# Ledger of designs, part 17: peptides against a protein of PDB entry 3T7K

Target 1, 248 residues: chain A of PDB entry 3T7K
Amino acid sequence: KAEKILARFNELPNYDLKAVCTGCFHDGFNEVDIEILNQLGIKIFDNIKETDKLNCIFAPKILRTEKFLKSLSFEPLKFALKPEFIIDLLKQIHSKKDKLSQININLFDYEINGINESIISKTKLPTKVFERANIRCINLVNDIPGGVDTIGSVLKAHGIEKINVLRSKKCTFEDIIPNDVSKQENGGIFKYVLIVTKASQVKKFTKLINDRDKNETILIVEWNWCVESIFHLNVDFTSKKNVLYQKK

## One batch from the design tools (peptide; aimed at target 1 G23 T65 T150)

Design b2_p13_5_s4 (made by RFdiffusion4, then SolubleMPNN; from b2_p13_5 with S1K N7S)
Fold by OpenDDE base, seed 1:
Structure b2_p13_5_s4 (fold): chain B 248 residues (1-248), chain A 13 residues (1-13)
Amino acid sequence: as target 1 above (248 residues)
Amino acid sequence: KYDIDPSKDLQLE
């Protein structure tokens, strides 16, 4: 059926999209539309797997969803597109107007606002955002909204190798892991990096660390610090935004 | 009709 529908076009584009969706298409696509999309080189996946070599995300806007945040770790993210791309594409294809010799839809007209070429270009870098920031090992409080598994998965996608989950009420200094990065002489490497949810945790962890490991560098941030770093694909250590405690 | 609804997916806040 898809072939018959597409037969009216003299030339079919190959968009070469391997995509996930977030904030749209929750009910999926009908069989004919999936076949159409596949013939146009648009493959939509339910979940992110590294083996699929995903290069695209469909979303109505920048979202703080797991899929959206992870899409910025694609190698590269080629396109971040509004769902209207698919809607308009399918609408054009299903149109009974005989005179359409070609599909006339440009991907660039459907870019998600705020995902610009500067962001896309950074996804071509050989390193991940937290890797570039010398953040390899972090401590994450167990009461983080969204759960440690989801948050941890996003952080790992962006270059954090080890996530230590802290039981904030019961943890001791010995439960806190150092960020095991070799001190480069001039690099602002933090020995302890922590993501926390509450001011009480800041007080607790700063005390634990300062009492046992004096003069070490500490970075305590909110989840929003990570999100902003991901959205920009850059860690700005000069910014105090979402930084709860910093000791250099 | 395909849906566009950003509220249906959990945002990590």
Scores: peptide ipSAE 0.650, ipTM 0.969, DockQ to the pose 0.919
OpenDDE base, seeds 2, 3, 4, 5: peptide ipSAE 0.631, 0.386, 0.157, 0.641; ipTM 0.968, 0.935, 0.787, 0.969

Design b2_p13_6 (made by RFdiffusion4)
Pose (drawn by RFdiffusion4):
Structure b2_p13_6 (pose): chain A 234 residues (1-94, 102-181, 189-248), chain P 13 residues (1-13)
Amino acid sequence: KAEKILARFNELPNYDLKAVCTGCFHDGFNEVDIEILNQLGIKIFDNIKETDKLNCIFAPKILRTEKFLKSLSFEPLKFALKPEFIIDLLKQIHQININLFDYEINGINESIISKTKLPTKVFERANIRCINLVNDIPGGVDTIGSVLKAHGIEKINVLRSKKCTFEDIIPNDVIFKYVLIVTKASQVKKFTKLINDRDKNETILIVEWNWCVESIFHLNVDFTSKKNVLYQKK
Amino acid sequence: TIEEALEEPFIVE
């Protein structure tokens, strides 16, 4: 059936996209539209799996979804495209000349896309390997944790902020000895006291979740930035 | 822009 639709074309391009959509196409398309995309070398997965080697993301803009943030750890991310690409493409299909250059997500330029080829992850490059994360983090620890691990963090230690003792805090073994992601000023006080009491001479970095988000969007941890840094001892 | 995106909440899909 989709072949019939495509039989009217002399030649079909191979867009070679393995993509997820975020902020768009939240189920699929109709079955015909889907089979057409595959015939054009476009495959859209429901969720991100490391072994599918996704290289593309469809999104109306830069978004703070798990999918958009994880797309910045594709190996490599080749295309970050507005949904209008698929829309214009299917409109024409129903010769094919829709191109991969008229549909960039504004704000995601080549300099950032290119950093996804780097042989390291953003937090791996920053020597942030093991972190502590408060259990009350917005988005929940499982998701935030998945995003941070997709960006080079190996160990996520979750702290029940009200209950945790110093012994619960894991060092950042790879440089900051202790790295914590927190929500409340009430947590900064408790953690600096605990660590200062028990490991006075060591280094600490305490940041908000937004510090990690900005680092991912830039694919760089800027240690000279005070933005979203709640406490540091270096 | 990135600055605009940072003003938005985190979303789990």

Design b2_p13_6_s1 (made by RFdiffusion4, then SolubleMPNN; from b2_p13_6 with T1S E7K)
Fold by OpenDDE base, seed 2:
Structure b2_p13_6_s1 (fold): chain B 248 residues (1-248), chain A 13 residues (1-13)
Amino acid sequence: as target 1 above (248 residues)
Amino acid sequence: SIEEALKEPFIVE
């Protein structure tokens, strides 16, 4: 059926998209439309797997979802597109009225607002955002909204290798792991990096660390610090936004 | 925008 529908076109584009969707297409696509999209070089996956070499995200706007945040770790992210791309494409293909010799849909007309070439270009870098920031090991409190698994998965996608989950009420200094990064000559490496949710946790962890390891560097941030870093694909250590405690 | 997205809650899908 898809082949018959597409036979009216003299030339078919190959968009070469391997995509996931977030905040759109919750009901999926029918079998015919999936076949049409596949013939146009558009493959839509349900979940993110590294083996699929995903290069595209469909979303109505910039979203704080696991899929959207992880899409910025694609190697590279080629396109961040609005769902209207698929909608208009399928609409044109299913249209019986116009003997269109060609499909006239340009990907660049459907870019998500705020995902510009500067962001896309950074996804071509050989390193991940937290890797570039010398953050390898972090401590994460267990009461983080969204859950430690989801948050941890996003962080790992962006170059954090080890996530230590802290039970905030029962943890001791010995439960806190250092950020084991080789001392590079240039750059503020924080020995202890923590993501927390409450001011009481800041007080507790700062006391525990300062009492036992007085001269070490500490970075305590909110989850939004990580999200902002991911959205920009850059860690700005000069910003105090979403930083709860910093000792250099 | 990024700034607008930062104001929105984390969405679990």
Scores: peptide ipSAE 0.436, ipTM 0.946, DockQ to the pose 0.912
OpenDDE base, seeds 1, 3, 4, 5: peptide ipSAE 0.435, 0.434, 0.435, 0.435; ipTM 0.946, 0.946, 0.946, 0.946

Design b2_p13_7 (made by RFdiffusion4)
Pose (drawn by RFdiffusion4):
Structure b2_p13_7 (pose): chain A 234 residues (1-94, 102-181, 189-248), chain P 13 residues (1-13)
Amino acid sequence: KAEKILARFNELPNYDLKAVCTGCFHDGFNEVDIEILNQLGIKIFDNIKETDKLNCIFAPKILRTEKFLKSLSFEPLKFALKPEFIIDLLKQIHQININLFDYEINGINESIISKTKLPTKVFERANIRCINLVNDIPGGVDTIGSVLKAHGIEKINVLRSKKCTFEDIIPNDVIFKYVLIVTKASQVKKFTKLINDRDKNETILIVEWNWCVESIFHLNVDFTSKKNVLYQKK
Amino acid sequence: SLIDPNRDTQLED
């Protein structure tokens, strides 16, 4: 059936996209529209799996969804495209000349896309390997944890902030000896006291979640930035 | 809707 629709065309382009959508196309399209996209070398996965080697993201804009943040750890991310690409493409299908250049997500330029080819992840480059994360983090630890691991963090240690003792705190073994992601000033006091009491001469970095988000959007950890840094001892 | 960013969870602090 989709072949009949496509039989009208002398030649079909191979867009070669393995994409997820975020902020769009939350189920699929109709079955015809889906089969057409495959015939054009466009495959859209429901969720991100490391072994599908996704290279594209469809989104109306830069978003803080798990999918958008994780797309910045594709190997490599080749295209970050507005949904209008698929829309214009299917509109024309129903010769094919829709291109991959008229649909960039504004704010995601080549300089950032290109960093996804780097042989390292953003937090790996920053020597942030093992972190502690408070259990009350907005978004929940499983998701935030998945995003951070997708960006080079190997160990996520979850701290029940009200209950945890110093012994529960894991060092950042790879440089900050202790890295914590927190929500409340109430947590900064407790953790600096615990660590200062037990490991006085060592280094500490305590940041908000937004510090990690900004680092991912820039694919760079800027240690000279005070934005979203709650405490540091270096 | 084909496009709805607000349907997806934004991981805001």

Design b2_p13_7_s1 (made by RFdiffusion4, then SolubleMPNN; from b2_p13_7, 6 letters changed)
Fold by OpenDDE base, seed 2:
Structure b2_p13_7_s1 (fold): chain B 248 residues (1-248), chain A 13 residues (1-13)
Amino acid sequence: as target 1 above (248 residues)
Amino acid sequence: SLIDPSFFEQLDP
């Protein structure tokens, strides 16, 4: 059926998209439309797997979803597109009225607002955002909204190797892991990096660390600090936004 | 909301 529909076009584009969707297409696509998209070099996956070499995300806007945040870790992310790309494409293909010799849909017209070429270009870097920031090991409180598994998975996608989950009520100093990064000559390495949800946790962890390891560097942030770092594909250590405690 | 509501919708398997 898809072949018959596409036979009216003299030339078919190959978009070369391996995509996931977030905040759109909850009902999926019918089998014919999936076949059409596949013939145009558009493959949509249900989940993110590294083996699939995903290069595209469909979303109506910038979202704080697992899929959206992880899409910024693609190697590279080639396109971040609005779902209207697929909608308009399928509409044009199914249109009986226009003897269109060619499909006239430009990917660049469907870019997600706020995902610019500067962000896309950073996904071509050989390193991940937290790797570049010398953050390898992080402590995460167990009561974080979204859950430690999801948050941890996003952080790992962006170059954090070890996620240590802290039981906020029962944790001791011995439960806190150091950020094990070799001292590079030119960068502020924090020995202890923590993501917390409450001011009481800041007080607790700062006391535990300062009482036992008085001279060490500490960074305590909110989840939003990580999100902003991901959206910019850069860690700005000069910003105090979403930083709850910092000792250099 | 610090997390987009769609974040939880996608997390519920």
Scores: peptide ipSAE 0.026, ipTM 0.649, DockQ to the pose 0.108
OpenDDE base, seeds 1, 3, 4, 5: peptide ipSAE 0.025, 0.024, 0.022, 0.022; ipTM 0.633, 0.629, 0.584, 0.572; seed 5 fails the geometry check

Design b2_p13_7_s2 (made by RFdiffusion4, then SolubleMPNN; from b2_p13_7, 5 letters changed)
Fold by OpenDDE base, seed 1:
Structure b2_p13_7_s2 (fold): chain B 248 residues (1-248), chain A 13 residues (1-13)
Amino acid sequence: as target 1 above (248 residues)
Amino acid sequence: SLIDPEADLQLLS
């Protein structure tokens, strides 16, 4: 059925998109439309898997969903597109009135606002954002909104290798893991990196660390610190935004 | 996972 619909076109584009959707297309697509999209080189996946070599995200805008945040770790992310791309494409294809010999939809007309070429280009880098920032091991409080699994998964996608979950009310100094990164001559490496949700946690962890490991470097941030780093694909250590405690 | 993958991962102030 899809072939019959597409037969009216003299040539078909190959968009070469392997995509996930977030904040759009909650009801999915019918079988015919999926086949149409497939014929145009557009494959939409339900979940993110490394083996699928995803290169595209569909979203109405910049979102803080797991899928959106992880899409910025694609290698590379080629396109971040508004859902209107698919909508307009399918409308054109299903149109019986327009004797169109060609599909006239340009991907570049549907870019998500705020995801520019600078961001896209950084996804071509051989390293991940937190890897570049020398953050390998972090401590994450167990009461983090969104859950430790989801948050941890996003962080891992962006280069954090080890997520240590802290039971905030019961943890001791021995439960806190160091950021196991070799000292670089010119790089500010924090020995302890923690993501927390409450001021009380800042007080607790700073006390625990300073009492037992007095001279070590500490970075305590909010989740939004991570999000901002992901959205920019760069960690700005000069910014105090979303930093709750810093000891250099 | 019981967590909605479409949830907004934002720390509520």
Scores: peptide ipSAE 0.107, ipTM 0.770, DockQ to the pose 0.184
OpenDDE base, seeds 2, 3, 4, 5: peptide ipSAE 0.042, 0.053, 0.047, 0.051; ipTM 0.704, 0.721, 0.701, 0.708

Design b2_p13_7_s3 (made by RFdiffusion4, then SolubleMPNN; from b2_p13_7, 6 letters changed)
Fold by OpenDDE base, seed 5:
Structure b2_p13_7_s3 (fold): chain B 248 residues (1-248), chain A 13 residues (1-13)
Amino acid sequence: as target 1 above (248 residues)
Amino acid sequence: PLIDPEKDLQLLS
């Protein structure tokens, strides 16, 4: 069926998209449309796997979903597109009224607002955003909204190697892991990095660390600090936004 | 609907 539908076109584009969807196409695609998209070099995956070499995200706007946040870790993310790209493409292909000799859909017309070339270009860097920031090991409280698995998976996609989950009510100093990075000449390294949800946790962890390791550097942030860092593909240590406690 | 709004991961204060 797909071949018959596409036979009317003299030339078929190859979009070379390996994509996931978020905030759109929850019902998926029918078999014919999947085949059509495949013939146009568009492959849509249900989940993110590193082995699939994904290069595209479909979303109606910037989202804070796991898929969207992880898409910014693609190597590279080539395109962040609105679902209307697929909708218009399939509409044109299925149109019986339009005497079209070619498909006239330009993917550059469907960019997600706020994902600019500056962001896209940073996905070509050889390092991940938290790797560049010398954040290798973090502590994450167990009561974080979204769950430690989802949040942890996003953070790992962006270069955090080790996530230590803290039972916030029961943890001691010995449960807190250091950020094990070699001191590089050009950057401030925080020995302890923590993502917390409550002011009480800030008080607890600062006390625990300062009582046992008085002179060490501490960074305590909320999840939004991570999100902003991901959205910019840069950690801004000069900003106090979403930083709950910092000791240099 | 083709567009399904997903819940964003956010810290609920």
Scores: peptide ipSAE 0.169, ipTM 0.758, DockQ to the pose 0.537
OpenDDE base, seeds 1, 2, 3, 4: peptide ipSAE 0.154, 0.161, 0.132, 0.133; ipTM 0.748, 0.759, 0.747, 0.751

Design b2_p13_7_s4 (made by RFdiffusion4, then SolubleMPNN; from b2_p13_7, 6 letters changed)
Fold by OpenDDE base, seed 2:
Structure b2_p13_7_s4 (fold): chain B 248 residues (1-248), chain A 13 residues (1-13)
Amino acid sequence: as target 1 above (248 residues)
Amino acid sequence: SIIDPSKDKQLLA
């Protein structure tokens, strides 16, 4: 059926998209439309796997979903597109009144607002955002909304190698891991990096660290700090936004 | 399989 529908076009574009969707297409696609998209070089996956070499995300806007956040770690993310790209494409293809001999849909017209070429270009870098920021090992409280597995998975996708989960009520200083990175000449390194959810945790961890490992550098942030860093593919250590405690 | 992104929750914390 898809072949018959596409036969009216003299030339078919190859968009070369390997994509996931988030915040759109809740009902999925029918088999015919999936086949049409496949013939146009658009393959949509249910889940993110590294082996699939994903290069595209469909979303109506910037979202704080696992898929969206991880899409910014694609190597590279070639396109972040609004679902209207697919909608308009399929509409054009299914249109019997369309006298066009070719599909006339430019994917560049469907970019997600806020994901510009500057962001896309950073996904071509050989390093991940937290890797560039010299954050290799972090401490994550176990009561984080979204769960440690999901949050940890996002962080790992963006270059954090080790996620240490802290049981906030039971943890001691010995449970806190240092950020084991070699001092680079031009980069501030925090020995202890923690993601926490509440002020009581800040008080607890700052006390534990300062009492046992005096004068060490500490960065305690909210999850939003990580999200903003991911959305910009850059860590701004000059910003106090979403930073709960910082000791340089 | 039908792609169901409706299960994607935003990490709003």
Scores: peptide ipSAE 0.247, ipTM 0.782, DockQ to the pose 0.419
OpenDDE base, seeds 1, 3, 4, 5: peptide ipSAE 0.240, 0.242, 0.236, 0.241; ipTM 0.780, 0.783, 0.770, 0.780

Design b2_p13_8 (made by RFdiffusion4)
Pose (drawn by RFdiffusion4):
Structure b2_p13_8 (pose): chain A 234 residues (1-94, 102-181, 189-248), chain P 13 residues (1-13)
Amino acid sequence: KAEKILARFNELPNYDLKAVCTGCFHDGFNEVDIEILNQLGIKIFDNIKETDKLNCIFAPKILRTEKFLKSLSFEPLKFALKPEFIIDLLKQIHQININLFDYEINGINESIISKTKLPTKVFERANIRCINLVNDIPGGVDTIGSVLKAHGIEKINVLRSKKCTFEDIIPNDVIFKYVLIVTKASQVKKFTKLINDRDKNETILIVEWNWCVESIFHLNVDFTSKKNVLYQKK
Amino acid sequence: EEIYDYNEEQLYE
């Protein structure tokens, strides 16, 4: 059936896209539209799996979804495309000349896309390996945790902020000895006191979640930035 | 069919 639709074409391009969509196409398309995309070398997965080697993301703009943030850890991310690409493509299908250059997500330039080829992850490059995360983090620890691990963090230690003692805090073994991601000023006081009481001479970095998000969007941890840094002792 | 998902969860703090 989709072959009939495509039998009208002398030659089909191979777009060679392995993509997830975020902020778009939340189920699929109709079955014909799907089979056409595969015939054009475009495959759209429901969720991100490390072994599918996704290279593309469809999104209307830069988004703070788990999918968009994880797409910045593709190896490599080759295309970040507006949904209009698939739309224009299917409109023409129903010769094929829709191109991969007229549909960039505004704000995701080549300089950033190219950093996904780097042999390191953004937090791995920043020597942020093991972190503590408060249990009350918006988005929940499982998701935030998955995003941070996709960007080079190996150990996520979740702290029940009200209950945790110093012994619950894990060092950042790889440089900040202690790295915590927090929500409340009430948590900054408790943690700096606990660590200062027990490990006075050591280094601490306490940041908001937004600090990690900015680092991912830039694919760089800027340690000279005070934005979203709640406390640091270096 | 709906194209855009404006209600997808954003990870804002």

Design b2_p13_8_s1 (made by RFdiffusion4, then SolubleMPNN; from b2_p13_8, 6 letters changed)
Fold by OpenDDE base, seed 1:
Structure b2_p13_8_s1 (fold): chain B 248 residues (1-248), chain A 13 residues (1-13)
Amino acid sequence: as target 1 above (248 residues)
Amino acid sequence: MKIYDDNEKQLLP
């Protein structure tokens, strides 16, 4: 059926998109439209798997979903597109108008606001954002909104190797892991990196660390610090935004 | 077709 629909075009584009959707197309597509999209080199996946070599995300805007945050870790993310791309494409294809010579849909017209070429270019870097920031091991409180598994999965996608989950009420100093990054002489490497949800946790962890491991570097942040770092694909250590405690 | 879906969980602070 798709072939008959597409036969009206003299040339078909190959968009070469391997995509996930977030905040859109929850109901999916009908079989014919999926077949049409596949013939145009557009493959939509339900979930993110490394083996699928995903290069695209569809979303109405920048979102804080697991899929959106992980899409910024694609190697590379080629396109971040509004769902209107698919809608307009399918509308043109299903049009009853006579032989259209070519599909006239440009991917660049459907870019998600705030995902610019500067962001896209950073996804081509050989390193992940937290890797570049010398953040390898973090401590994450167990009461984080979204859950430690989801948050941890996003952080791992962005180069954090080890996530230590802290039971904030019961944890001791011995439960806190160091970041375990080789001290480069000139780099502000934090020995202890923690993501927390409450001011009481800041007080607790700063006390535990300072009492047992004096003069060590500590970074305590909110989840939003990680999100902002992901959205920019850069860690800004000069910013105090979403930083709850810092000791250099 | 409903294009937008707000049901997907956002990772809020």
Scores: peptide ipSAE 0.474, ipTM 0.933, DockQ to the pose 0.884
OpenDDE base, seeds 2, 3, 4, 5: peptide ipSAE 0.473, 0.473, 0.477, 0.473; ipTM 0.933, 0.932, 0.933, 0.933; seeds 2, 4, 5 fail the geometry check

Design b2_p13_8_s2 (made by RFdiffusion4, then SolubleMPNN; from b2_p13_8, 6 letters changed)
Fold by OpenDDE base, seed 1:
Structure b2_p13_8_s2 (fold): chain B 248 residues (1-248), chain A 13 residues (1-13)
Amino acid sequence: as target 1 above (248 residues)
Amino acid sequence: MKIYDDNELQLDL
C-alpha cells in the first residue's frame, strides 16, 4: 500500500533517521505510515538500544525525559526534530491534490528550539560529558524522584561508570564511594561526588566525609546540576547553580 | 492524531 502511495513521486528522499520519540506520538503510527516512513529512511524505535545506532529524537521541545536526556548521548545525535516534521511529511505524501514530483520537506526547518549545532557538535566528541568532567563514580540517594534506575541509566549514558545508591537514613561513611579518578595535577577532581535531594542529606554526608576523610574534595549537587550539564554537554565547575556543597 | 503526549515522566526534582 505504501509503495502505491509513494509511486507518484519521481524521487524519494532518504532521511537516514533512526529515532525515538518523547513527548509525542504515544499512540504510534498506523502500519501504512510506518511503511512510508521506512521507505523514506525513517525508522522509529520504541526504546533506546545501543545496537540500533540511534541518531535522532522527536520531541516538541527540550524535555527532561529519560529518552530526551539519553538522546544527547547518541553518537552522534544528528537531529533533534519537532514532531511536525513527520506530520507535514505524511500530509504531503497523502495529499491527492499535489502533483508533486518531489517531497519538499527539509529537516532543518523542524529543529527543536535550544538544540543548536553547538550541542549537536559535542555529541561527536569521543568522550561523554561526565567522562570529560572526571566524574566516574557517584553516590546517589535512594529517594531521588524518578528512581535510581532511571536516573542511573541516564547518568551512565553520559559516561558515569559506577552509581552507588545510598540509603540516606542508614548509610555510614563506609557506604560512600570515592570517585576513583587518578589525580591529574592540575584538574579539580572531586574525590566524593553525591547527588542528593534534601539539605539534611548535605549536612549528613558532609559531616560523615569530613569526620572520616578530612581535607578531601567533595561535590554535592542536585539532579538539576546533572540535567544542566547534559543539556549543555558540558560541566561548568565555576557555576554554583544546583550545587549544594563544594569543597575543593 | 494527538501529536503531543504530556504523560511521559519528566525527571524533575
Scores: peptide ipSAE 0.338, ipTM 0.898, DockQ to the pose 0.878
OpenDDE base, seeds 2, 3, 4, 5: peptide ipSAE 0.337, 0.333, 0.330, 0.330; ipTM 0.898, 0.896, 0.894, 0.896; seeds 4, 5 fail the geometry check

Design b2_p13_8_s3 (made by RFdiffusion4, then SolubleMPNN; from b2_p13_8, 4 letters changed)
Fold by OpenDDE base, seed 4:
Structure b2_p13_8_s3 (fold): chain B 248 residues (1-248), chain A 13 residues (1-13)
Amino acid sequence: as target 1 above (248 residues)
Amino acid sequence: MEIYDENEEQLLP
């Protein structure tokens, strides 16, 4: 059926998109439209898998979804596009009125606001954002909103290798893992990195660490610190935004 | 509290 619909075009573009959708197309696509998109080199996946070599995200705007945050870890993210790209494309293809011999839809006209070439270019870097920041091992409190699995999955996509989940009420110093990174000459490495939700946790963990491992470097942040770092694909250690405790 | 968008996707806090 799709072939017959597309036969009216003399030339078909190959967009070479391997995409996921977030905040759009929750009902999916019908079989014909999926086939059409596939013939145009647009493959939409339900879930993010590294093996699929995803290079595109469809979303109406920057979203705080697992899919959107993980899309910024694609290698590279080639395009972050508004759903209107697909909508307009399918409308043009299904239009019987337009004697268009060619599909003339430019991907660049559908860029998500705030995902610019500076962000896209950083996804081409050989390292992930937290890897570049010398953050390999983190401690995550078990009461984090969104859940440790989802949050942990996002963090892992962005270069966190080890996530230690802390039972905030029962944890001791021995439960806190160090950020095991080689000392790089040019950056402050934090021995202990923690993501917490409450000021009481800051007080607890700072005390536990300072009492047992005096003079070590500590970074305690909110989840928003991670989100901002992901959205910028850069960790700004000069910013105090979403930093709850820092000892250099 | 879990917050979901209009498409029933979880918005991470």
Scores: peptide ipSAE 0.320, ipTM 0.857, DockQ to the pose 0.269
OpenDDE base, seeds 1, 2, 3, 5: peptide ipSAE 0.316, 0.318, 0.315, 0.305; ipTM 0.856, 0.858, 0.853, 0.793

Design b2_p13_8_s4 (made by RFdiffusion4, then SolubleMPNN; from b2_p13_8, 6 letters changed)
Fold by OpenDDE base, seed 4:
Structure b2_p13_8_s4 (fold): chain B 248 residues (1-248), chain A 13 residues (1-13)
Amino acid sequence: as target 1 above (248 residues)
Amino acid sequence: MKIYDENEKQLLP
């Protein structure tokens, strides 16, 4: 059926998109439209798997969904597009109007606001955002909204190798893992990195660490610190935004 | 076809 619909075009573009959708197309596409998209080199996946070599995200705007946050870890993310791209494409293809010789839809006209070439270019870097920031091992409180598995999965996609889940009420100093990174000359490496949800946790962990491992560097942040770092594909250690405690 | 899905879980603080 798709072949018959597409036969009216003399030339078909190959968009070479391997995409996931977030905040859009929850109901998916009908079989014909999926086949059409596939013939145009647009493959939509239900879930993110590293093996699929995803290069595109469809979303109406910047979102804090697992899919959106992980899409910024694609290698590279080639396109972050509004769902209107697919809609306009399918509308043009299904249009009964005169023999359109070509599909003239430019991907660049459908860019998600706030995901510019500067962000896209950073996804081509050989390192992940937290890897570049010398954050390899983090401590994550178990009461984090979204759940430790989801949050942990996002963080791992962005270069965190080890996530230690802290039982905030029961944890001791021995439960806190150090950020095991080689000292690089040019940046403040934090020995202890923690993501927390409450001021009481800041007080607890700062006390535990300072009492047992005096003079070590500590970074305690909110989840929003991670999100902002992901959205910018850069960790700004000069910013105090979403930093709850910092000891250099 | 509902284009936008507002029900997808966002990772809020």
Scores: peptide ipSAE 0.506, ipTM 0.941, DockQ to the pose 0.929
OpenDDE base, seeds 1, 2, 3, 5: peptide ipSAE 0.504, 0.506, 0.504, 0.504; ipTM 0.940, 0.941, 0.940, 0.940

